# Ledger of designs, part 62: peptides against a protein of PDB entry 4GXB

Target 1, 277 residues: chain A of PDB entry 4GXB
Amino acid sequence: VPTEEVSLEVLLSNGQKVLVNVLTSDQTEDVLEAVAAKLDLPDDLIGYFSLFLVREKEDGAFSFVRKLQEFELPYVSVTSLRSQEYKIVLRKSYWDSAYDDDVMENRVGLNLLYAQTVSDIERGWILVTKEQHRQLKSLQEKVSKKEFLRLAQTLRHYGYLRFDACVADFPEKDCPVVVSAGNSELSLQLRLPGQQLREGSFRVTRMRCWRVTSSVPLPSGSTSSPGRGRGEVRLELAFEYLMSKDRLQWVTITSPQAIMMSICLQSMVDELMVKKS

## One batch from the design tools (peptide; made by RFdiffusion4, then SolubleMPNN)

Design b2_p15_1_s2 (from b2_p15_1, 8 letters changed)
Fold by OpenDDE base, seed 1:
Structure b2_p15_1_s2 (fold): chain B 277 residues (1-277), chain A 15 residues (1-15)
Amino acid sequence: as target 1 above (277 residues)
Amino acid sequence: LELYLVAEYENPVFE
């Protein structure tokens, strides 16, 4: 791609558009800095955020595809997909809510966290009771952003990334689940027929390893499940989990977002390593 | 099932 100046659109979690003028040759950090400058975010807070490639759904929700890597050229990464449904999104990229304290000290940082949190609640990524929702709404009406965030930090799945509905082999084969990543865990929510909503928590510290696989189903004479077209790539995330003392078991999640899930795992691991050092 | 790519990661914080 020839080096030229282009206008690049970066979205916030709430869909707000940030237009930046960058070079097609600008790497992820360069674009991130441009976005930060446009928002008047201080340089020392840039590291708390990342750029993500997402697919915008029909309802306006974002399906996270992957985090843009340092060597990538965001303009090329998004435009090469040749689909308007793909967007670049700015989002916080840490897991420990303690880091919110650093970000919230700045007006722009506070606004970003607030907007993201509001969006996450609206999208059902953060789980709230009716009473909690009332309290949050009241704080939102008062535009008390700090208090809003303080309350939100106590909520279930605060700071989690919620994935699209997918399938896991746990607790049963071909079990529909909703996966969320956060707080050093993968949360698998499932509702079995006639049962209440259940949540399985898989702590990262109990995962020996994980893997991402890309495969193509071979034409087997057996009737392919009606929903998958012949020849579609299947992505899976599998992790070996310590279920009990000296008992390891593989858990496999089949999802187009398997790569993103793996990125989340790595990111959570990295953050934990920093805390241990 | 034909496997095309596998990336496996060891977890350094495994306990």
Scores: peptide ipSAE 0.509, ipTM 0.901, DockQ to the pose 0.713
Fold by OpenDDE base, seed 4:
Structure b2_p15_1_s2 (fold): chain B 277 residues (1-277), chain A 15 residues (1-15)
Amino acid sequence: as target 1 above (277 residues)
Amino acid sequence: LELYLVAEYENPVFE
């Protein structure tokens, strides 16, 4: 792609559009800096945020595809998909809510966290009781952003990234699940026939390893040939989990978002490594 | 299944 000045749209979690003038050759960090400048976010807070490639669903919700890497050209990454449903989203890129304190010290940082949190609650990523919802709405009406965030930080799945419904082989084969990543875990929500909603928590510290696989079914009597078209390629995230003392078990999640899940795992691991150092 | 791509990661914070 020739180096040209272009207008690039970057969305906040709430769908607010941030238009930045960048070069087609600008890398992820360059674009991120441009977005930060447009928002008047201080340079020392840029590192708390990242750009993500998402697919916008019909209801306006975002299906996260992947985190844009440093070497990528965001303009090229999004436009090469040749579909308007793909967007670039700015979101915080840390897991420990303690880092919110650093971000909240700045007005712009506070606004970003607030907007993200409101959106996450509205989308059901953060789980709230009726009473909590009432309190949050009251604070929102008062535009008490700091107090809103302080309350939100105590809520279930605060800071989690929720994925689209998918399938896992745990606890049973072909079990429909909703996966969420956060707080150094993968949370698998499921409802088995005749049972209440259950949540399986898989802590990152109990994962020996994980892998992402891409596969295609072999030709069969019902299938003419394997292909790479829609519905033909299967992405899976598998992790080997310490279920009990000296008992490792593989858990496999089949999802088009397997790559994003893996990115989340790596990100959580990286953050834990920082704390361990 | 025919496997086309595999990326495996060891976890340094495994306990």
Scores: peptide ipSAE 0.507, ipTM 0.900, DockQ to the pose 0.725
Fold by OpenDDE base, seed 5:
Structure b2_p15_1_s2 (fold): chain B 277 residues (1-277), chain A 15 residues (1-15)
Amino acid sequence: as target 1 above (277 residues)
Amino acid sequence: LELYLVAEYENPVFE
């Protein structure tokens, strides 16, 4: 792609638009720096955030596709898809809430975390009781951002990324589930007919390995799955989990977001490795 | 006929 100056739109988690002037040849970090500069985020806090490719759904919700990698050209990555549904989103990219302390010390960092957290609550990514919701709304009305975050940090699935509803083979075959990643785990929430909401927690430290499988129909190929048309890509995330002592079991999630799930796993593993060093 | 791609990752923090 020829190098030229372009305007690129980057969204915050709440949908706020940040317009930056960048080169088509600017890599992910270059664009991230431009966004940081536009927001007046200091350089030493840039590393706490990443750019993500998302698909905006009809209701305005974001379906995370993947994290943009260092070698990527964000302008090319998003525009090459030839769909206005795809957006670039700025979001925090660490899991341990302890890092919030570093980010919150800066006004801009605080605002970013606040906006993200408000959005996550509104979208149901962070789970709240009625009473907690009341408390959060009160703090929001008072614009007490620090106190809001401190309360939010105690809430279930704070800092998690929630995926679109998908299917898993756990606890039974073809089980509809909602997967969330955070706190060094994958949480699988499900409600079977006539049953209460259940959650399966899969800690990263008990995963021996994981894999992403992509099946692509060939042009001359026949449809293999009932109800699926030709050309429909099928993605699965599978991980081998230590269920009990000396008992490994594969768990498979069928989801268009399998790649993003894998990225989350790798990111959580990386953060754990840093903590061990 | 389908093309299958698999990427497998070993977990260094597995316990």
Scores: peptide ipSAE 0.509, ipTM 0.898, DockQ to the pose 0.691
Fold by OpenDDE base, seed 2:
Order: structure tokens, then C-alpha cells, then sequence
Structure b2_p15_1_s2 (fold): chain B 277 residues (1-277), chain A 15 residues (1-15)
């Protein structure tokens, strides 16, 4: 692609549009800096955020595809897909809520976290009771962003990324699940026929390894994932989990977002490594 | 099943 000045749209978690003028040859960091400048986010806070490629669903929700890599060209990455459904989204890129303290010290950072958190609650990514919801709404009406975030930080799945409904082989084969990543874990929510909602927690520290596979089912294959046509590429995330002492078991998640799940795992691992050092 | 890509990651924080 020839180097040209273009207008690029970057969305916040709540769908707010940030338009930046960039070069088609600008790398991810260049675009991120442009977005930060547009928002008046200080340079020392840029590192707390990342750009993500997402697919906007019909209901306006975002299905995260992947994090944009440092050396790729965001304009090319999004436009090459030739679909208006694909968007670039700015989101915080850390997991430990302790880092919120650094970001919240700045007005723009506070606003970004607030907007993201409101959106995550509205989308059901953060789980709230009726009473908590009432309290949050009250704080929102008062525009008490700091207090809102402090309350939100205590909520279940705060800071988690929620994925689209998919399938896992745990606890049973072809089990429909909703996966969320956060707090150094993968949370699998499931409802088996005739059973109550269950949640499995898979801590990253108990994963020996994980892998992403891309495969095409053979026509003779009996394992059809619901919603996928014959011959479509199937992505899977598998991790080997320490279920008990000296007992490792593979868990496999079949999802178009397997890559994003893997990115989340790596990101959580990286953050844990920083803390361990 | 035709496999096209496998990416494996060892976990350095495994305990």
C-alpha cells in the first residue's frame, strides 16, 4: 500500500469514535500515539492501553479477534478485511486492577477506564447483583467516576474479557460454554441440560502449556461444531491443566476467538512474570 | 481432520 495520509477510526469500548489522521504506513504504536494525542492521554499512560481488532456484532457488541501487533499496520490490517464489521478498539491491556491506580490519576485515563467499565457492565462482562447494579447506577448518575470504578473493582469478573459463546470438551464433550479471561484465569461458564449454571476456573499458574490449532474438518468427520459450515476452518485453544496433584488433563475450547484467548493467556503470563521479577 | 497450524506455548509461571 502506498504511503498516504488517511483518516482512521478507532473506537472506545463504549463505541465512541476517535478519528485520527495517520499514514497508511504507520505502525501500531504510531497509531496508538495518535489516538492518545487525540484524547490528550499523556505519553506515560499509553503503555496501559492497546489496539485490538474486533468484529462488531449486529447488537453492537464487540467480538475480539486479536491484539494488533507492534509492527503491523493498523490501517492495512483493518481495511484489508474489506468489511465494515471490523473495527479497531482501544482498551486497557493489563489485568491487575492495581494498575488502575496509575491510570486513574489522569483525567483522560480515568475517563477511559470509566467508559470501558460502564460498557463491560452493560454488556454483562462484569457480573453484578441487583443491589450492586443499583449502586452503580446511582454513582453513574452522580458522575462519580472514581467511586464507580472502586466499586466496580470489587465485582465479579472485573477486568475480564468475555468471549462469544463457544464449545469446550470439559466437563463433557461438545459442552456449550462462555469463556472469560481475567485475574490470571480462564473462567468457563456452562449450563448442562437440566442443571444449574456452573463455572469452572482454570488458573494460569496451573496450566503447563497451551496451544492454538487451526484445522479443517474432513467431510467424513462426524464432529460438526454447531454454526460452522462444512469445510470451515476450526480454531481451538487447548491447555494442559493440573487438575490435581500429578494429574494433568487437556482441556480444549473450540472457538473462532482461540487466537484471542491465547493472546490473553500470554498477556496474563507476561504480567505475572513482571510481578515475579 | 486436516491440521494447518499449531502454536504451542510453555508456561513459565506454571507451578
Amino acid sequence: as target 1 above (277 residues)
Amino acid sequence: LELYLVAEYENPVFE
Scores: peptide ipSAE 0.506, ipTM 0.898, DockQ to the pose 0.721

Design b2_p15_1_s3 (from b2_p15_1, 8 letters changed)
Fold by OpenDDE base, seed 5:
Structure b2_p15_1_s3 (fold): chain B 277 residues (1-277), chain A 15 residues (1-15)
Amino acid sequence: as target 1 above (277 residues)
Amino acid sequence: LELYLVAEFENPVFE
């Protein structure tokens, strides 16, 4: 791609637009630095955030596709898709809420975390009771961002990334589930007919391995999957989980976001490795 | 016929 100066739109979690002037040849870190500069985020806090490719749904919700890799050219990555529904989003890229303390010390960092958290609550990624919601709204009205975050940090699924509804083979075959990643786990929420909401927690430390499978129908090939048209790619995330002592079981999630789920797993593993060292 | 791509990751923090 020829090197040209272009205007690139990067969104915050709340949909706020940040316009930056970059080169088409700028890599992910270059664009991230440009966004940071535009926001007045200090250099030492850049590492706490990443750029993500997302698909904006009709209702304005974001479906995370993947994290942009270091070698990527964000302008090319998003424009090559030839669809305005794809966006680049800035979001924090760590899991341990303890790192919030570092970010919150800076005004811009605080604002970013606040905006993200508000958005996550509004979108139902963070689970709140009615009373907690009331408290959060009160703090929001007072614009008490630090106190808001401190309360939010105690809430269920704080810091989690929620995926679109998908299907898993656990606890039953073809079970509709909502997957969330955070706190070194995958949370699978499901409601079977006539039953209460259930959650399966799969800790990363009990996953021996995981894999992503992409099935691509060939033009001359026939599809074996009911209701699936030709050319439709099927993605699956499978992990081998230690259910009990000496009992490993594969769990498979069928989702267009299987790649993003895998990225989350790797990211959580990486963070755990840092803590272990 | 379908083309399958598989990427497998071993977990270093598995316990």
Scores: peptide ipSAE 0.490, ipTM 0.896, DockQ to the pose 0.695
Fold by OpenDDE base, seed 2:
Structure b2_p15_1_s3 (fold): chain B 277 residues (1-277), chain A 15 residues (1-15)
Amino acid sequence: as target 1 above (277 residues)
Amino acid sequence: LELYLVAEFENPVFE
């Protein structure tokens, strides 16, 4: 792609549009800096955010595809897909809520966290009781952003990234699950036939390793992936988990977001490593 | 299944 100036749309978590003028040759950091400048986010807070490639669903929700890497050209990465459903989204890129303290000291940072949190609650990524919801709404009406965030930080799955419904082989084969990543874990929510909602928590520190696989089902294979046509690529995330003392078990998640899940795992691991240093 | 890609990651924070 020839180097030229273009207008690039970057969305916030709530769908608000940030238009930036960048070069087609600008790398991820260049675009991120442009977005930060447009938002008046200070340079020292840029590192708390990342650009993500997402697919916008019919209902306006975002299905996260992957984090844009440093070497990528965001304009090319999104436009090459030739579908307007793909968007670039700005989102915070850390897991420990303690880092919120750094970000929320700045007005723009506070606004970004607030908007993201409101959106995450509205989308059901953060789980709230009726009473908590009422409290949050009250704070929202008062535009008490700091207090809103402080309350939100205590909520279940605060800071988690929720994935689209998918399938896992745990606790049973072909079990429909909703996966969320956050707080150094993968949370698997599932409802087996005739059973109540269950949640499995898989802490990253108990994962010996994980892998992403890309495969194509063979025509003779009866493994009908619901909703995918014959010959479509199947992505899986598998991790080897320490279930008990000296008992490792593989858990496999079949999801088109397997790459994003892996990115989340790596990101959580990286953050934990920083804390250990 | 025909496998095209495998990316494996060891976890340095495994305990």
Scores: peptide ipSAE 0.489, ipTM 0.898, DockQ to the pose 0.730
Fold by OpenDDE base, seed 1:
Structure b2_p15_1_s3 (fold): chain B 277 residues (1-277), chain A 15 residues (1-15)
Amino acid sequence: as target 1 above (277 residues)
Amino acid sequence: LELYLVAEFENPVFE
């Protein structure tokens, strides 16, 4: 791709558009810095955010595809897909809510966290009770962003990334689940027939390893997965989990977002490693 | 079914 100056659109979680002028040859960090400058986010807070490639759904929700890597050229990465549904999104890229304290000290950082949190609540990524929702709305009406965030930090799945509905082989084969990543875990929400909503928590510290696999059904093979045509690429995330003492079991999630899930796992592991240092 | 391993990761924080 020839080096040219281009206008690149980067979205916030709430859909706010940030237009930046960058070079087609600018790498992820260069674009991130441009976005930060446009927002007046100080340099020392840039590291708390990342650029993500997402697919915008019909309802305006974002399906996270992957985090843009350092060597990538965001303009090329998004435009090469040749679909307007793909967007670049700015989002916080840490898991421990303690880091919110650093970000919240800055007006722009506070606004970014607030906007993201509001959006996450509206999209059902953060789980709230009726009473909590009332309290949050009251704080939102008062535009009390700090208090809003402090309350939000106590909520279930605060800081989690919620994935599209998919399938897992746990607790049963071909079980429909909703996966969320956060707080050093993968949360699998499921509802089995005749049962109430259940949540399975898989802590990363109990995962020995994980893998991402890609498979293509053979023409002669029977596809057991409803809704997938023959020849379609199937992505899976599998992790070997310590279920009990000396009992390891593989759990497999079938999802187009398997790569993103793996990225989340790695990111959570990395953050834990930093804390141990 | 043709299976390809895309990536595998060992977890350094495994306990």
Scores: peptide ipSAE 0.490, ipTM 0.900, DockQ to the pose 0.791
Fold by OpenDDE base, seed 4:
Structure b2_p15_1_s3 (fold): chain B 277 residues (1-277), chain A 15 residues (1-15)
Amino acid sequence: as target 1 above (277 residues)
Amino acid sequence: LELYLVAEFENPVFE
């Protein structure tokens, strides 16, 4: 792609559009800096945010595809997909809510966290009771952003990324689940026949390793195609988990978002490593 | 299954 000046649209979590003029050759950090400048976010807070490639669903919700890597060209990454469904989204890229304190000290940072949190609540990523919802709405009406965030920080799945419904082999084969990543864990929500909603918590510190696989079924007497067309490629995230003392078990999640899940795991691991250093 | 891609990661914070 020749180097040209282009207008690139970057969305906030709430769907707000940020238009930046960048070069087609600008890398992820260059675009991120341009977005920060447009928002008047100070340079020392840029590192708390990242750009993500997402697919916008019909209802306006975002299905996260992956985090844009440093070497990528965001304009090329999004336009090469040749679909208007794909968007670039700015979102905070840390997990520990303690870092919110640093971001909230700045007006722009505060606004970004607020917008993201409101969106996450509206989308059901953050779980709230009726009473909590009432309190949040009251604070939102008053535009008390700091107080809103302080309350939100106490809520279940605050700071989590919620994925589209998928399938896992835990607790049983072909179990429909909703996976969320946050607080150094993968949360698997599921409902088995005749049972109430359950949540399985898989702490990152109890994962020995994980892997992402891409595969297709072999041609058999079934209607399976050997090709790589839609629905033919199967992405899976598998992790080896310490279920009990000296007992490791593989858990496999089948999801088109397996790559994003892996990115989240790596990101959580990286953050934990920083804390240990 | 025919496997096309595998990426495996060891966890340094495993306890």
Scores: peptide ipSAE 0.490, ipTM 0.898, DockQ to the pose 0.719

Design b2_p15_1_s4 (from b2_p15_1, 9 letters changed)
Fold by OpenDDE base, seed 1:
Structure b2_p15_1_s4 (fold): chain B 277 residues (1-277), chain A 15 residues (1-15)
Amino acid sequence: as target 1 above (277 residues)
Amino acid sequence: LELYTVAEFENPVFE
């Protein structure tokens, strides 16, 4: 790709558009710095955010595809897909809410966290009771961003990334689930027939390993998977989990977002490693 | 069904 100056659109979680002028040859960090400059985010806070490739759904929600890597060229990465549904999104890229304290000391950082949190609540990524929702709305009306965040930090799945509905083999085969990543865990929400909503928590510290697999059905093979055409790539995330003492069990999630889930796992592991050092 | 391992990771924080 020839080096040219281009206008690149980067979205915030709430859909706000940030237009930056960059080179087609600019790497992820260069683009991130340009976005930060446009937002007047100080350099010291850039590291708390990352650029993500997402697919915008019909309802305006974002399906996270992957984090853009350091060596990538964001302009090329998004435009090469040749679909307007793909976007670049700026989002915080840490898991421990303690880091919010560093970010929210700055006006711009505070605004970014606030906007993201509002969006996550509106999208149902953060789970709230009716009373909590009332309290949050009151704070939002007062534009009390710090207090809003402090309350939000106490909420279930604060800071989690919620994935599109998918399928897991746990607790039953072909079980519809909603996966969320955060707080050093994968949360699997599911509702079995005749049962109430259940959540399975898989702590990262109890995962021995994980893998991402790609499979292609053979033309002669009977694919029992509803809704998938023959020849479509099937992505799976599998992790070996310590269910009990000396009992390891593989759990497999079938999802187009398997790669993103793996990225989240690695990111959570990395953050835990930093804390241990 | 052809299965390929795209990536595999050992967890250093496994307990």
Scores: peptide ipSAE 0.454, ipTM 0.890, DockQ to the pose 0.791
Fold by OpenDDE base, seed 3:
Structure b2_p15_1_s4 (fold): chain B 277 residues (1-277), chain A 15 residues (1-15)
Amino acid sequence: as target 1 above (277 residues)
Amino acid sequence: LELYTVAEFENPVFE
């Protein structure tokens, strides 16, 4: 792609559009800096955010595809898909809520976290009781962003990334699940027939390893599964988990977002490594 | 099932 100045749209979590003028040859960090400048986010806070490639669903929800890598050209990455469903989203890229304290000290940072959190609650990524929801709404009405975030930080799955419904082999084969990543874990929510909603928590520190597999089913007379992306490609995330002392078990998640899940795992691992240093 | 790509990651923070 020839180097040209273009207008690139970057969305915030709440769908707010940020238009930036960048070069087609600008890498991820360059675009991120442009977005930060447009928002008046200080340079020292840029590192707390990342650009993500997402697919906007019909209901306006975002299906996270992957984090844009440093070497990527965001303009090319999104436009090459030739679908307006794909968007670039700015989102915080850390997991430990303690880092919120750093970001919240700045007005723009606070606004970004607030917008993201509101969106996550509205989308059901953060789990709230009726009473909590009432309290949150009250704080929204008062536009008390700091208090809102402080309350939100105590909520279940605060800071988690929620994935589209998919399938896992845990606790049973071909079990429909909703996976969320956050707080150094993968949360698998499931409802078995005749049972209550259950959650399996898989802490990253108990994962020996994980893998992403891309495969194509052998030709069969069966029609392509509805909702599958382009082609018959099947993506899986598998991790080997320490279930108990000296007992490792593989858990496999079949999802088009397996790559994003893996990215989340790596990101959480990286953050934990920093904390251990 | 035909495998095309496998990426494996060891976890350095495994306990």
Scores: peptide ipSAE 0.455, ipTM 0.888, DockQ to the pose 0.731
Fold by OpenDDE base, seed 4:
Structure b2_p15_1_s4 (fold): chain B 277 residues (1-277), chain A 15 residues (1-15)
Amino acid sequence: as target 1 above (277 residues)
Amino acid sequence: LELYTVAEFENPVFE
């Protein structure tokens, strides 16, 4: 792609559009800096955010595909897919809510966190009771962003990224689950026939390793599991989990978002490593 | 199934 000046659209979590003039050759950090400048976000806060490639669903929700890597050219990455469904989204890229304190000190940072949090609540990524919802709405009506965030920080799955419904082999084979990543864990929500809603928590610190696999059914081969609905390629995330003392078990999630899940795991691990150092 | 690609990661914070 020849180097040209282009207008690139970057969305906030709430769907607000940020238009930036960048070069087609600008890398992820260059675009991120341009977005920050457009928003008047200070340079020292840029590192708390990342650009993500997402697929916008019919209802306006975002299905996260992956985090844009440093070497990528965001304009090329999104346009090469030749589908208007794909968007670039700005989102915070840390997990520990303690870092919110740094971001919230700045008006723009506060606004970004607020917009993201409102969106996450509206989309059901953050779980709220009726009373909590009422309180949040009251704060939203008052435009009390700091108080809103402080309350939100106490809510279940605050800071989590929720994935599209998929399938896991835990607790049983071909179990429909909703996976969420956050707080150094993968949360698997499921409802088995005749049972209440259950949540399995898989802490990152109890994962020995994980892997992403891409596979294709053999034309003449028997498949043990149903194939992917729209695609021939099947993506899976598998992690080896310490279920009990000296007992490791592989858990496999079949999802087109397996790559994004792996990115989240790596990101959570990286953050934990920083704390450990 | 035919395996196409595999990426494996060891966890340095495993306990």
Scores: peptide ipSAE 0.439, ipTM 0.880, DockQ to the pose 0.741
Fold by OpenDDE base, seed 2:
Structure b2_p15_1_s4 (fold): chain B 277 residues (1-277), chain A 15 residues (1-15)
Amino acid sequence: as target 1 above (277 residues)
Amino acid sequence: LELYTVAEFENPVFE
C-alpha cells in the first residue's frame, strides 16, 4: 500500500468514534499515539491501552478478534478485510485493577476507564445484582466517575473480556459455554439441559501450557456449520490444567476467538511475570 | 480434521 495520509476511525468501548489522520504506513504505536493525542491522553498513560481488531455485531456489540501487534499497520489490517463490520477499538490492556489507580489520576484516563466500564456493564460483561445496578445508576446520574469505578472494581468479572458463546469439552463434550478472561483466569459459564447456571474457573497459574489450533474439517456431507463465517477454518484453544495434585487435564474450547483468548492468556501471564520481578 | 497450524505456549507462572 502506498504511503499516504488517511483518516482512520478508532472506536472507544462505548462506540464513541475517534477520527485520526495518520499515514497508511503508521504502525500500531504510531496510531495509538495519534489517538492519545486526539483524546489528550498523556504519553505516560499510553502504555495502559491497546488497539484491538474487533467485529461489530448487529446489535453493536464487539467481538474481539485480536490485539494489533506492535509492528502491524492498523489501517491496512482493518481495511484489508474489506468489511465495514471490522473496527479498531481502544481499550485498556492490563488486568490488575490496581493499575486503574495510575490511569484514574488523569482526567482523560478516568474518562476512558469510566466509559469502558459503563459499556462493559451495559453489555453484561460485568455481572451486577439489581441492588448494585441501582447503585451504579445513581452514581452515573451524579457523574461520580471515580466512585463509580471504585464500586465497579468490586463487581464480579470487573476487567474481564467476555467472548461470544462457543463450545467446550468441559465439563462434557460439546458443551455450550460463555468464556470470559480476566483476573488471571478463564471463566467458563455454562447451562446444561435441566441444570442451573454453572461456572468453571481456570486460574492461569494452574495452566501448564496452552495451544491454539487451526484446522479445516474434512469434506463431509454436512456443510451447515452454523456460526461459521465464510471460511471453514476451525479454531480451538486448549490448555492443560492442574485439576488436583498430579492430575493434569486438557480443556479445549472451540471458538473463532481462540486466538484472542490465547492473547489474553499471554497478556495475563506477562502481567504476572512483571509482578514477580 | 486437517491440522493447519498449532501454536503452543509454555506457562512460566505455572505452579
Scores: peptide ipSAE 0.468, ipTM 0.893, DockQ to the pose 0.746

